# Ledger of designs, part 145: peptides against a protein of PDB entry 7Q4I

Target 1, 281 residues: chain A of PDB entry 7Q4I
Amino acid sequence: HENSTIAERLYSEVRVLCWIMTNPSNHQKKARHVKRTWGKRCNKLIFMSSAKDDELDAVALPVGEGRNNLWGKTKEAYKYIYEHHINDADWFLKADDDTYTIVENMRYMLYPYSPETPVYFGCKFKPYVKQGYMSGGAGYVLSREAVRRFVVEALPNPKLCKSDNSGAEDVEIGKCLQNVNVLAGDSRDSNGRGRFFPFVPEHHLIPSHTDKKFWYWQYIFYKTDEGLDCCSDNAISFHYVSPNQMYVLDYLIYHLRPYGIINTPDALPNKLAVGELMPEI

## One batch from the design tools (peptide; made by RFdiffusion4, then SolubleMPNN)

Design b2_p21_6_s4 (from b2_p21_6, 12 letters changed)
Fold by OpenDDE base, seed 3:
Structure b2_p21_6_s4 (fold): chain B 281 residues (1-281), chain A 21 residues (1-21)
Amino acid sequence: as target 1 above (281 residues)
Amino acid sequence: KSKEIYEKAEKIAKEIDKEYS
């Protein structure tokens, strides 16, 4: 029997609402597999779509479908969360219907932070936004205060936040959040290893899988290595994960165990004051 | 430009999946 006492504590103390970006054509193909795997470990799981699905718990947002409407859907999703769910969690994760997330590792990263600190985390990219922005595919998590600032302060002001629904979703929210002084946090572990990944594990773990001229190396905010040293032992997310791979990851992470190896968790860090961040590495 | 980058990344990912399938 596994000892889940610490995980249960963090489940209660670091409440996470996960909203999944999806569309009606992907409810059965992708979204249901999120619900059946990692999504069940969120405190609250909501699928943001253009059509309602009671079985999936999908919300019909007042937006059109297509890649050109992703920014519009993100704005409406956070408006919906603020109106209906702002007190149901401390942290609010955006993920795609092909993102896989280890929620326990995210709670561990978030534990020292106050949800009243205006901060968000993810895979930080350096272009377009001075403080950086979080990659949309890797998923990003906002504090409760960050959601409040985004919805109440940024969205109503066209000078702070793009009013139309076009543009790169992750860049646009990054601009909006910067304009309301929401900090782009450092999600790396104490060894400087990343936790949020915009690709599948294979693309990060296998050296030379991508050309050195690959755009990713120009976009990453923090320098990272390839291979086994690329990724934290407490990695949080991967993108472009197929439905079948979600079940494989669930098995490997939560069921498969090497006999005789017992992992002892590190001690929890001290909690930070409101507005305080962990030192950057 | 960001959209184009992600579309290219998705295309690459799909090509890799096909290669290993």
Scores: peptide ipSAE 0.027, ipTM 0.635, DockQ to the pose 0.093; fails the geometry check
Fold by OpenDDE base, seed 5:
Structure b2_p21_6_s4 (fold): chain B 281 residues (1-281), chain A 21 residues (1-21)
Amino acid sequence: as target 1 above (281 residues)
Amino acid sequence: KSKEIYEKAEKIAKEIDKEYS
């Protein structure tokens, strides 16, 4: 038996549309497993592809396949969302078909923010974009206002947003969002621990798993440690999660319980005004 | 460079998965 009252409340009050970046070759291999695990906890789940798949609920975007078209796919995905689904949610998550997301933890992070605040969250990287940009693999979430600004103000203007479909998807959207004054938020918890992760838990939790010269340490916007202090107890996402690991994570997070340990959720913070951010830690 | 970085990271992740499979 569990008490899900707060989670149910947040499901209603913090509506999340999740769109999954995929391709036809991964519909069965990867995307289907997202749908069968964490994707079912989104208010709406859409798979963005180049081919339609009615079983998966995949949309055929007018883009080619390949890594050189990821930026093109992202632009078309958000155009599609704006046209068809902008009022179906308050927040709009991009994830890959090998990203695992704890949606309840994301709702908890987003709760104080107005969806009319031009803000987005994820694993913030410092290069290329002055305010930073969010790592594509870790997934990133835009407010409704951020989506509006991206689609209506940024995309139509080649001076604000790259018209070509080439480039690093996460960097390019980061540039576009900065150019329309969408704020790159701080997704860390009250202890300064990260919530969005561009690798599997093992890579973050095990000390010295990576060399100190590893590029990640130069890219992260906020200082972070390895080991148990690497990650929030309310972590939101991990990347490079295999299909099998998605089911393992679902079991560990939602089913496996240490007997006699009761976790009491923290109180919800006060809601922020439109345009207001949480104070820096 | 960002794309290349992620490609390298993906390769490393796959290699790790193979070691534990």
Scores: peptide ipSAE 0.028, ipTM 0.651, DockQ to the pose 0.074
Fold by OpenDDE base, seed 4:
Structure b2_p21_6_s4 (fold): chain B 281 residues (1-281), chain A 21 residues (1-21)
Amino acid sequence: as target 1 above (281 residues)
Amino acid sequence: KSKEIYEKAEKIAKEIDKEYS
């Protein structure tokens, strides 16, 4: 006996297209497990690859493989989305084939925002980009207007957006988006806890593995804590999640319940006007 | 530099996965 009425409402009102960064060698190893777990909760799911796969619903983008081509793949992926799918959703999530996403929590975060607001969300990092940029591994979500600005205004202009396919994918899109006035939003919850995570839950929940010299603490845009207070109760994503862990997380999040504990959802916030952001904490 | 950072992060993540698996 589960009441999903609010989740069903948000599924309809906050439409999310998820595109998954993958490659032909990972179609069976990783990508198919995304499709069988959290990816089924997207309104639309597309796998962006260099080879077509009809079983996976993978698109062959005109790009090479390897980490040095991730920026090229991201540019082509958003071009493809803009051409074929810009009206199929309100929000457009990039995730890796080893990212796990709780899509309902993302819809909750996005609910107050207009998709016509030029904004994007994720795990915000502070280097290289003045307003910050979103970590590629944690996944990041663009509004429909952000996608339009990226594809139509930024990509065609080498002064606004890098024409070469080299560079850090997340940094480069962050630069392009800043140059067309797409805002890097704050994805933290009302308690100031993060929602997008560039590592597995264990790394964030268990502080014993991170030295104070760990690069992450220098990169994170907002101050964050470790341990149980590291993460929102409405966390959205984790990275470096193995295929087996995806099924475990699916079971733990959507099936396993402590008997007698009822989760009452918080009230939805008021909707914002076009161009309006939630106050930063 | 960013690529190297992510490669290091992947290594750390894999090590953590081994410890908790």
Scores: peptide ipSAE 0.026, ipTM 0.643, DockQ to the pose 0.092
Fold by OpenDDE base, seed 2:
Structure b2_p21_6_s4 (fold): chain B 281 residues (1-281), chain A 21 residues (1-21)
Amino acid sequence: as target 1 above (281 residues)
Amino acid sequence: KSKEIYEKAEKIAKEIDKEYS
């Protein structure tokens, strides 16, 4: 039998609203499987689309479809969240409909931080934004204060935030957040291992799976290794996860156990004051 | 399948580079 006492505590103390970037063509193909797997572990789950779907709990944002509208969707999604849901959670995760997230591990990472700290986390990339930006596919999580600053301070000001809907959504939100002094946090564990991943586990875990010239190695903000040392034991997300793989991951993470091995969780760190970050690794 | 994922990722990266370089 599992002891979920700490997980239940964190579910209450570290409330996460997850919004999923999707489109009408993917409601049944992809988004439904998020809802049936990891999305059910969010405190609130919303699918952001261009069409309403009551079964999925999808919101029709006033945006068009296509890759060129992803930034528009992100802006409208956070506007919607701020208007309707800003008090429903402490942290606000963006994920794609092919992102898999271990929400308990995210709550563990977020636990010491105040939701009133202007910070966001994800897989940090170094180009285009001085402090870095978080990879869109890996998913990124904003504090409540970060959402407030984004929606109230950044979005209304064309000098701080791009007013049109073009551009890479993750880069654009990264620019906007930097311009309102939202900090790009370090999501690595105490061993310096990443928690948010822009690819499937296989691509990170298998040594020499990628060429050294692969763009990812130039984009990552922090040094990372391949193999088992690539990834935290408390990894949070993976991208390009197929619907079938979501069920596999759910089984492997939440059901499959090696008999006789007991995992004792580490003690929770001390809570930080508003504006404080964990020490750099 | 793995190749397709990389190709997709590379395509995205190239689009970003084209827009911001």
Scores: peptide ipSAE 0.027, ipTM 0.648, DockQ to the pose 0.808

Design b2_p21_7_s1 (from b2_p21_7, 14 letters changed)
Fold by OpenDDE base, seed 2:
Structure b2_p21_7_s1 (fold): chain B 281 residues (1-281), chain A 21 residues (1-21)
Amino acid sequence: as target 1 above (281 residues)
Amino acid sequence: SELEKIYKKAEELAKKIDEEY
């Protein structure tokens, strides 16, 4: 028998709306597998698409399809969330239809923070945005206040937020959020290990899997190592996860247990005041 | 964009990894 008491508490106290960026061609191929795996652990799960799908709970956003419209989808998705769902959650996760998320680990990271703190978390990259921006593929999570500022303060102002739909989605939202004083948080654990990952677990866990010249090492905001020390024991997300691998990860994370090993969760940290961040590591 | 090219390369790499499984 598994003791889920703390996870249940965090499910209630740290409410997460997950929105999944998808398209009609991926509803059956990818998005439904998110819904059947990690997406069921969100307090609210919405698929943001260009076509409605009642089985998937997909929303038809007023945007075109294609890579050049990802920024447009993100803007419309957060507008939709703000209009219909801003009080349904405390935190608002963007993920792709090939992102896998351990929602309990995200709730643990978010627990000390007030949702009224203008902050967002993810895999922080250093280029293009002074405070950094969060990798789109790894998924990123905004506080309720961050969503409010993005939709109400940033989006209506072309000087603060790009009005056209072109550009790298993650960079553009990062610029907009910086311009309205939403802080790019540090998602690392107390050991300085990352929690959000823009690639599959294998890519991060296997030493020398990538060339030292791989762009990722130049883009990461914080230093990270390869191998087992790459990743927090409380890792939150991985990207480029195939539909089949989502079920494998669900099994490995939630079902497979080594007999005789009992994990005791760490004590929850103290809650922070509004506007307060955890100390830098 | 240059960033799009980088992400495309990452996607291609991810596909290669998936093909190895």
Scores: peptide ipSAE 0.014, ipTM 0.454, DockQ to the pose 0.099
Fold by OpenDDE base, seed 5:
Structure b2_p21_7_s1 (fold): chain B 281 residues (1-281), chain A 21 residues (1-21)
Amino acid sequence: as target 1 above (281 residues)
Amino acid sequence: SELEKIYKKAEELAKKIDEEY
């Protein structure tokens, strides 16, 4: 028996709509497994595709497939969310169909923030965007106000947001959000450890798995270490997670327990005012 | 783009990790 009282409270108070970037070829291969694992813990789960799938709850967006259309799909996805679902949640997560997310840890991170604060979170990268941008693969979460500003203020203005559907979607949304004064938040925990990860756990947890010259170390906005100190105990996401690994992670995180060890959750922080951010650590 | 090349390399690395473990 688990005591889920706090998790249940956060489920009601920190409502998350998760939209999954997918395509028709991945509906059965990948997206279905998101729906059967971590996606169940979202308040609302929508799959954004180019084809409708009633079994998956996939939406057919008016975009083509391919890497050159990912930005177009992201724009149309948020337009769809704004039109149909803006009041169904407080926070709006983009994830890929091979991203795994611990939604409870995301709610914990988001709890102090007002959804009316123009902010978004993820794995922050430093290039191309002055304030940084959030890595697409790690997933990123927008406040309701951030979505409003993106759809209503940024998208209609070609000077603020790229009208073409080409480009790196994470960089392009990062540019658009900066242009409408949506803040790129710090998703690190109180120990300065990251929560959103653009790779599988093994890549981050195993020291010296990558060369120090690996591009990632030049892209990360905040300094991070490898090994056990790489990652928050309240980590939120990992990328390049296979369908089988999603089920393994579900088992390890939600079922497997060391007998006799009981974790007491940290106290919730005080809520911030609208427009207020957590202090930098 | 250079960024696309970087992501491709990351994908290749992820595949390699998945194959090794």
Scores: peptide ipSAE 0.016, ipTM 0.457, DockQ to the pose 0.099
Fold by OpenDDE base, seed 1:
Order: C-alpha cells, then structure tokens, then sequence
Structure b2_p21_7_s1 (fold): chain B 281 residues (1-281), chain A 21 residues (1-21)
C-alpha cells in the first residue's frame, strides 16, 4: 500500500546520474554494495575506477590509483560524463564507495532548481574557498550547467583550475567551480537542518562529547547543532557507511514501517527561474 | 542468515536513535 506516485514523478523530472569514486580493490568489497542498495535508485549509475569491470559498470579512467590522485580522478570522471552522459541526466552526483545516499530526498531538494542554473550542493565547508566548497565525503551534486562550466571553461585553464592531480579533491573542485561562477548552494532544509553529512548517522545524531576543537566545527559553513536537531527529516547522505550498514539503512529507510503511521509528503515548492536560488533561511 | 544480521543491526540502530528521542 505504498504510494510512490510523487517519488516516481520526481524520478522522471529530476534525473540524477550518480558516479561513484572507487578503485579496483574496492569493486567487490564496497562498490557492488552501493549498486545493490542506494545506487539502484539513481537514473544512471557509473563507477569511476582505474580498471574496467563489466559486472559493476565500472569505467577505467586514465589515472593512477592512490589518495594523491583523487583530484585527477574527479577531473577525468567529469570529462567522461560530459563527453558521454551530459544529456542522460539533469544532476550529477559524486559519491564515495562508502557514501550512502537517499536519492529521493536529493530529488526533493533539487526539484525547484533549473539544471541550467550553475549551482552545486553538498555539505558546505568554509575554509580555502570564499563561497565555500562541498565536502568530498558527504558527496556533492552538480547541475548540468555546472558540469559544462567545470569541464569546458575551468579545466582547460590552469589559472582557473589546478592542472596537477595532487591536492584535496573537494577543495580543488570548489576552487574551479567558484572561478567559473558556479554557485555553492545551501542544502539545508526549511528548518535550517543539514542534508549532506560527512560522517555516519551515529556521529551526527548522537551528541558525542566531541572536543569543541574538532576540526569539523571549524570547517562547517553553517552552524549545526548536535543531536536529533542536527539532521533534516529529508537527509540526503552519510559517509563512512560500511557495506553492511548500507543494507541496514536500505531496510530501515525503504522497508521498515511503523504500523498505522502514514507520512504525507509536503507539497512541492514552486520552480525557480534559471539562475535563481532558494532564499536564505 | 544475512537477513537476520541486517535485522539485528537495524534494531540496534533503531534503539540508538530512539534513545535520543
């Protein structure tokens, strides 16, 4: 008796290509579990690797492996997407092979925005980039226009985008996107609660006596609270999710229901014009 | 079974969330 009509509508109107950052050693250990859980809810799912895997639908990018090549892999991934898949979706999500994403909640957030608006969303951090940048681990989503600007305008220009493959992947793409006037959007809900999370649900939901000196509190662009008020009821992503936890989350979110509790979705907001953002909360 | 492991972990996660409410 599940009414999925609005989710089906958003699946057609807010098309999302998800690309997963992975490597050959993680194809079986991690990436296949993304494919078997939340990745199946993307309109298109591609695994970006250094080796081809036909079972996984993994692409061999012309990059080396290792943490020092993540920026190189991100550049090549978006080049590949632009060349082969730019019309296959409206929005382009980067996630890691240990990121869990509730794609329906992402579609809900993205619904009012035009894919021709140069914008991207994620967990916004404040250092290094004036407008902020999106945390790599939480995943981030680019509009079609943002991908175009990144690949066509930023990447070919060493003054706008770092040509070397070294550096923090999320910071470097954030710099490139800022330099081509791609806006760092606000992914918070109407209550000011975050939707993209760079840690597991437990670390956000449970007030850890985390040292107030923990780097995260210095990096977050928007003030966030700990506990249940940390997170939107329409949260989009969590990071450091083990393969086993992906199946648990998939069950809890999509299968487990309290008997007699019916959730009615809120009305969809009005669509924004090209270049328009939601008002600040 | 794998399913039982999923259910057990789901219950543990649900309990942790419920304790915060």
Amino acid sequence: as target 1 above (281 residues)
Amino acid sequence: SELEKIYKKAEELAKKIDEEY
Scores: peptide ipSAE 0.024, ipTM 0.445, DockQ to the pose 0.029
Fold by OpenDDE base, seed 4:
Order: sequence, then C-alpha cells, then structure tokens
Structure b2_p21_7_s1 (fold): chain B 281 residues (1-281), chain A 21 residues (1-21)
Amino acid sequence: as target 1 above (281 residues)
Amino acid sequence: SELEKIYKKAEELAKKIDEEY
C-alpha cells in the first residue's frame, strides 16, 4: 500500500485550479487526454476554448482562434476564473493541451507560500521583462492574489497591460504582472534544479541534445545543466508531450515502481508569511 | 510500431485506473 497521506493533505491545503489552453480542433485530439491523465489530479480542471464542449467541460471564451489570439485567450481565461472561480482554489495553473504536469510536485513547491502573496512560478525566461517571465509552454501558476492583481489592476489599464490581443502570450502576461508588482518566483529545488520544462523529458535529460546556439540557452533565466542533473527529482511539468506520451508518463510516475525501493518524502518546509519568498539559491 | 503498442497499453491502463477512482 502506498502511503498517500501527505499527498492527500497537500491536495486539501494547496488547492490548484488548472486551466488548459485549447481550441475546438484539439478537444478530442489533445485536451481529452489531459483530462484522462494529469488533469484529474487538479482540484478543479477547466478547458479554455472558443467553443463549448460539455463532455470536456470546455468554456467558450469570446476570442478567435490562432496563435495571434493566445494573449486574448489568456486575458479572457483569467477574467473568467476571477469572476467564477477565484475562491475555488489557492493557486491557478495555466497549461497547454500538450503540457504534462505532476500536480503533487507543484503542491510541494507551493506549500510554503501564502496564496495572498503576489507571486507566480514557472520556467523563468530573462528577455523582454526585467524580473523575467514564465514560459507559456512549460505552464505557469499564479497565486490567488496574483490573479486578483492581474484582472483587477492590470487588465483595465492599457498603460500596465496590453489591450491588443497580439503578441507572445507569456511575455505579455509577464509584463502585466511585473507592472502590478507580482513577483516572478524561483521554482528551482533546494539543489538549484529546475521544475518547469518547456520541452519533453528527452530533450532535457540527454546531454548535448541541442546546439549551444539554441535559443533556449539565451532565454533561460537561471543557469541550467543537461543530463540527469538538469531536472529536479520533484519536477513539475514538461511540454510538447503527445497524447500517447501522457499515458506513458502517467504509468511511469504513478504505477511503475522498482520492488523494494521505498521513497520517503522530504519533510515539508515551514510556511512563509504573506509577501515572503524562499531565499534564492 | 512497437512503441505504438506500448502507448496503447498505457492508455488502456490509464482508463482502468480512472474507473477505479
């Protein structure tokens, strides 16, 4: 029998609403596989689309489809969350319909933080935004206070937040959040290993998979290594995960165990005060 | 492919798990 007592406690104490960026053409191809795998481990799961789908629990946002409308969709998604679901969770994860997330590892990272702290986490990139911004593909998680500030303070002010729906979604939300003093947190573990990944595990775990000229090395905010030391043992997310790979990851992470190896969870850290962050490594 | 067979088995397993929870 697996001891799930700590995971159950964190499920109750660190409530996560996951919203999935999708479109009508991907409801059956991608989004349903999120619902059948890692999405079931969220406290609440919502699919944000341009069309309603009752089987998927998809919301039709008043936005067009296409890459040029992703920023518009993100703005409307968080407006919808704030209006209908702001008290249903403590933390609010954005993920794509090809992002895989280990929600228990995210709860572990978030446990010390107050949801009233204006902070968000993800794979931090350094360009365009002074404090950095979180990669859209790796997924990013906002505190309840961060959502409030984004929707109430940033979105209504064109000087703080871009009113046009064009632009890189992750960069634009990063600018808006910085302008309302939402902090770009450090999601690395105590060993300095990353937890949110904008690519599949293979691309991070295999050394020399990418050329040194690959854009990622210029974008990453913190120093990162390749190989086994690339990734936290408590990694949270991977991107470009196919539907089939989601089921494989679900099996490998939650079912496949080496006989006789018992993993004892680390002790939970102390809770932080409102506005307090973990020290940077 | 052999890989596709593995993925199908994993999908079937995931469905069974969802039925148990």
Scores: peptide ipSAE 0.026, ipTM 0.549, DockQ to the pose 0.023

Design b2_p21_7_s2 (from b2_p21_7, 13 letters changed)
Fold by OpenDDE base, seed 4:
Structure b2_p21_7_s2 (fold): chain B 281 residues (1-281), chain A 21 residues (1-21)
Amino acid sequence: as target 1 above (281 residues)
Amino acid sequence: SELEKIYKEAEEIAEEIDKEY
């Protein structure tokens, strides 16, 4: 028997719309596996593409394909969300079609925050943007107010937000959000452990996969460690997860249990007022 | 760009890890 009462409560109180960055060539290869695994735990799931797919629930955005168009696709995706879905959720997650997300852990992190607070969360990187920006691959989540500010205040103003569709998607949205005073939140847990990860679990959990010169160590905004202490027990996301690994993770996280070990959830923190953030660690 | 290089390197590392499993 499993007790999901708290998870069910958070599903109702912390509504998350997940939009998945994909393309027509990946609808069957990648995106459908997101839909069959972690994506089913979102309150709403939308696939943002250049072609419509009724089986996948994919939206055809008016953008081209390729890495040089990811920023264009992100802008159009959030415009679409604002026009059609801004009241369908409190929080709006961007993920790639090879990102795996534990949505319950994200709801736990978001619970104290007001969706009217202009804030967004993810794996924070320090270059290019003064307050930092969130790694695109790890996925990032905007409050409803952050989406409003992005679409209504930032996008229409070329001085605040890049009008061209070129550039790194995650950096460009980070610049736009900073320019409209959307805060780059701290997604670390109470022990200072990260929750959003731009790589697979193995890369973070196993030391010495990368040299000390690896760019990640220079880009990460907060100090991080390798090994077992790399990651929160309430980790939210991993990137570069293959379709097969998504099913493995789904089994390991939601089905496989060591007999006789009962996990008691921590008490929920107090809710914050509009505009308040949790203290940084 | 520097960003394009690092993200490409990240993809390559991820592919290598996937091949090891």
Scores: peptide ipSAE 0.433, ipTM 0.867, DockQ to the pose 0.099
Fold by OpenDDE base, seed 2:
Structure b2_p21_7_s2 (fold): chain B 281 residues (1-281), chain A 21 residues (1-21)
Amino acid sequence: as target 1 above (281 residues)
Amino acid sequence: SELEKIYKEAEEIAEEIDKEY
C-alpha cells in the first residue's frame, strides 16, 4: 500500500493548472497520451490548440498553426486562462505535448511560495534576457500573480511585450515577464541539481552523451553536471518524450518499486511571505 | 532565427535518440 497523504495535501494546497501547447494534427498522436499519463495529476488540464476537441478538452485559440505562431498561442493561452481559470489554480504550467511532468515534484518545489509572489520557474537559460528565461520545451510554471501581470500589465503594452506573434516563444514571454518584474526563480533542489530538463532523461543521465560544444552548456543559467548528478531526485520535467515513453515513465515513477526500499519524504519547508524567495544555492 | 535553428537541431537529436529505442 502506498501512503499518498502528503501528495494529497499538496494536491489541495498547491493547485496546478496545466496547459498543453498542441495542434490539431497532434491531438491523437501526442496530446491524448499526455491526458492519459501525467496530465491526469494536474488539478486542471487544458489543451491549447487551433481547433476544438471535446474529447481531449482542447480549446481553439484564435491563432494560426506553425512554429511561427507559438508565441501567439502562448499569449492567447494565458489570456484564456486569465479570463476563465485564474482562480481555478495557484500555479499555471505551460508544457508541450511531448513534455513529461512529475506534478507532485513540482508541487513540492512550489509549496513554500505564495501564488501572489510574481515568480515563475523552469529550466533557466541565460541568453537574451538579463534575469534569464525558462526553456519552452522543459515547461515553465507561473504563479497566479505572474499570470495576472503578464496578461494585464505586459500584453496590452507593446513596449513591455511583443505584439506580433513571431519570435521564440520562451524568450518572448521571458522578456515580457521581466518587464513586469516577474522574477525568474531558481528551480534547483537543495543540492543545486536541476528539476526542469529540456531533453529526455537519457540525454541528461548518460555522461558524454553530448559534445562539450553542445549549445545547451552555453545556454544553461546554472552550472550542471552530466550523469546521475545531473538531475534532482525530485525532477519535474523532461522534453522530447515520445508518447510511448510517457507510459514507460508513468510505470517507472508511479508503479515500479524496489522491494524493501522505503522512501521517507523530506519535511516541507516553511512557507514564504509574499514576494519572498528561497535562499540562493 | 538562430534560436529556431538550435531548437530544430535539438529536435533532430531527440528524434535520433528515439530511433535508438
Scores: peptide ipSAE 0.027, ipTM 0.686, DockQ to the pose 0.099
Fold by OpenDDE base, seed 3:
Structure b2_p21_7_s2 (fold): chain B 281 residues (1-281), chain A 21 residues (1-21)
Amino acid sequence: as target 1 above (281 residues)
Amino acid sequence: SELEKIYKEAEEIAEEIDKEY
């Protein structure tokens, strides 16, 4: 029997709404597997699509399909959340239908922060946006205040936020959020290890798996290492995770146990005041 | 764009991995 008392406490105190970027062609192929694995650990799970699916809990947003519409879908998704769900959670995660997320680890990272602090977290990249932006594929999480500022202050102003639906959605939301003073937080753990990852675990855990000239090393905001020290023991997300890999990860993380090893969780940090951030490492 | 190129490359790598499993 597992002791989940702390996880249950955090489930109650750090409420997370997860919205999944998907399309009608991926409802059965990808999105349903998110719902059957890590998505069930969100306080609220919504699939943002162009077609309604009651079995999946998919919402039909007023957007077209295709890569050129991802920014449009992100804007409409957060508008929908603000209108219908802004009080249903404290934090609002965007993920793709091939992103895997350990929601308990995300709650642990978010615990000290006030949802009224204008902040968002993810895998921070340094180009295009002065404070950085969060990689779309790794998933990113906005505080309730960040969502409010994005929808109410940024989106209605073409000077603050791109009005058309073209462009890289992660860069565009990053620009919008910066323009309304939403802070790009540091998601690294106390050892300086990353928590949000824009690739599968193998790409991060295996040394020299990627060329040193790989764009990722030029884009990453914080210095990172490869190998077993690449990733936090409390890692939050991985991208390009196939449906089959989602079930494997679910088994490895939540079911497979090494007999005789008991993991004792670290103590929760002190809560921060509104507007206060953890010191950067 | 440079960004489109890198994201396309990342997707291609991911697709190759998916074929191996």
Scores: peptide ipSAE 0.418, ipTM 0.859, DockQ to the pose 0.099
Fold by OpenDDE base, seed 5:
Structure b2_p21_7_s2 (fold): chain B 281 residues (1-281), chain A 21 residues (1-21)
Amino acid sequence: as target 1 above (281 residues)
Amino acid sequence: SELEKIYKEAEEIAEEIDKEY
């Protein structure tokens, strides 16, 4: 028996809509497994595709398929969310169909923030965008106000947001959000450890697995270490997670317990005022 | 784009990791 009282409270107070970037070829291969694992823990789960799938709850967005259309799909996804679901949640997560997310840890991170604060979180990268942008693969989460600003203020203005559907979707949304004064938040924990990861756990946890010349070290906004100190105990996401690994992670995180070890959750922080951010650590 | 190449390389690395483990 688990004591889930705090998790249940956060489920009600920190409502998360998760939208999954997918395509028709991945509905059965990947997206279905998101729905059967971590996606169940979202308050609302929507799959954004180019084809409708009633079994998956996939929406057919008016976009083509291919890497060159990912930005177009992201724009249409948030337009769809704003039109149909803006009041169904407080926070709006983008994830890929091979991203794994611990939604409870995300709610914990988001708890102090007002959804009316124009902010978004993820794995922050430093290039191309002055304040940084969030890596697309790690997933990123927008406040309700951030979604409003993106859809209502940024998208209609070609000077603020790229009208073409081409480009790196994570960079392009990062530019748009910066242009409407949505803040790129710091998702690190109180120990300065990251929570959103653009790779699988093994890549982050194993020291010297990548060369120091690996592009990631040049892109990451905040300094991070490899090994066990790489990652928060309250990590939120990993990318390039296979369908089978999603089930393994679900088992390891939610079922497997070392007998006799009881974790007491940290106290919730005080809520911030609208527009206030957590202090940088 | 250069970024697309970077992401492709990351995918390849991820695939290699998946093969090794």
Scores: peptide ipSAE 0.017, ipTM 0.573, DockQ to the pose 0.099

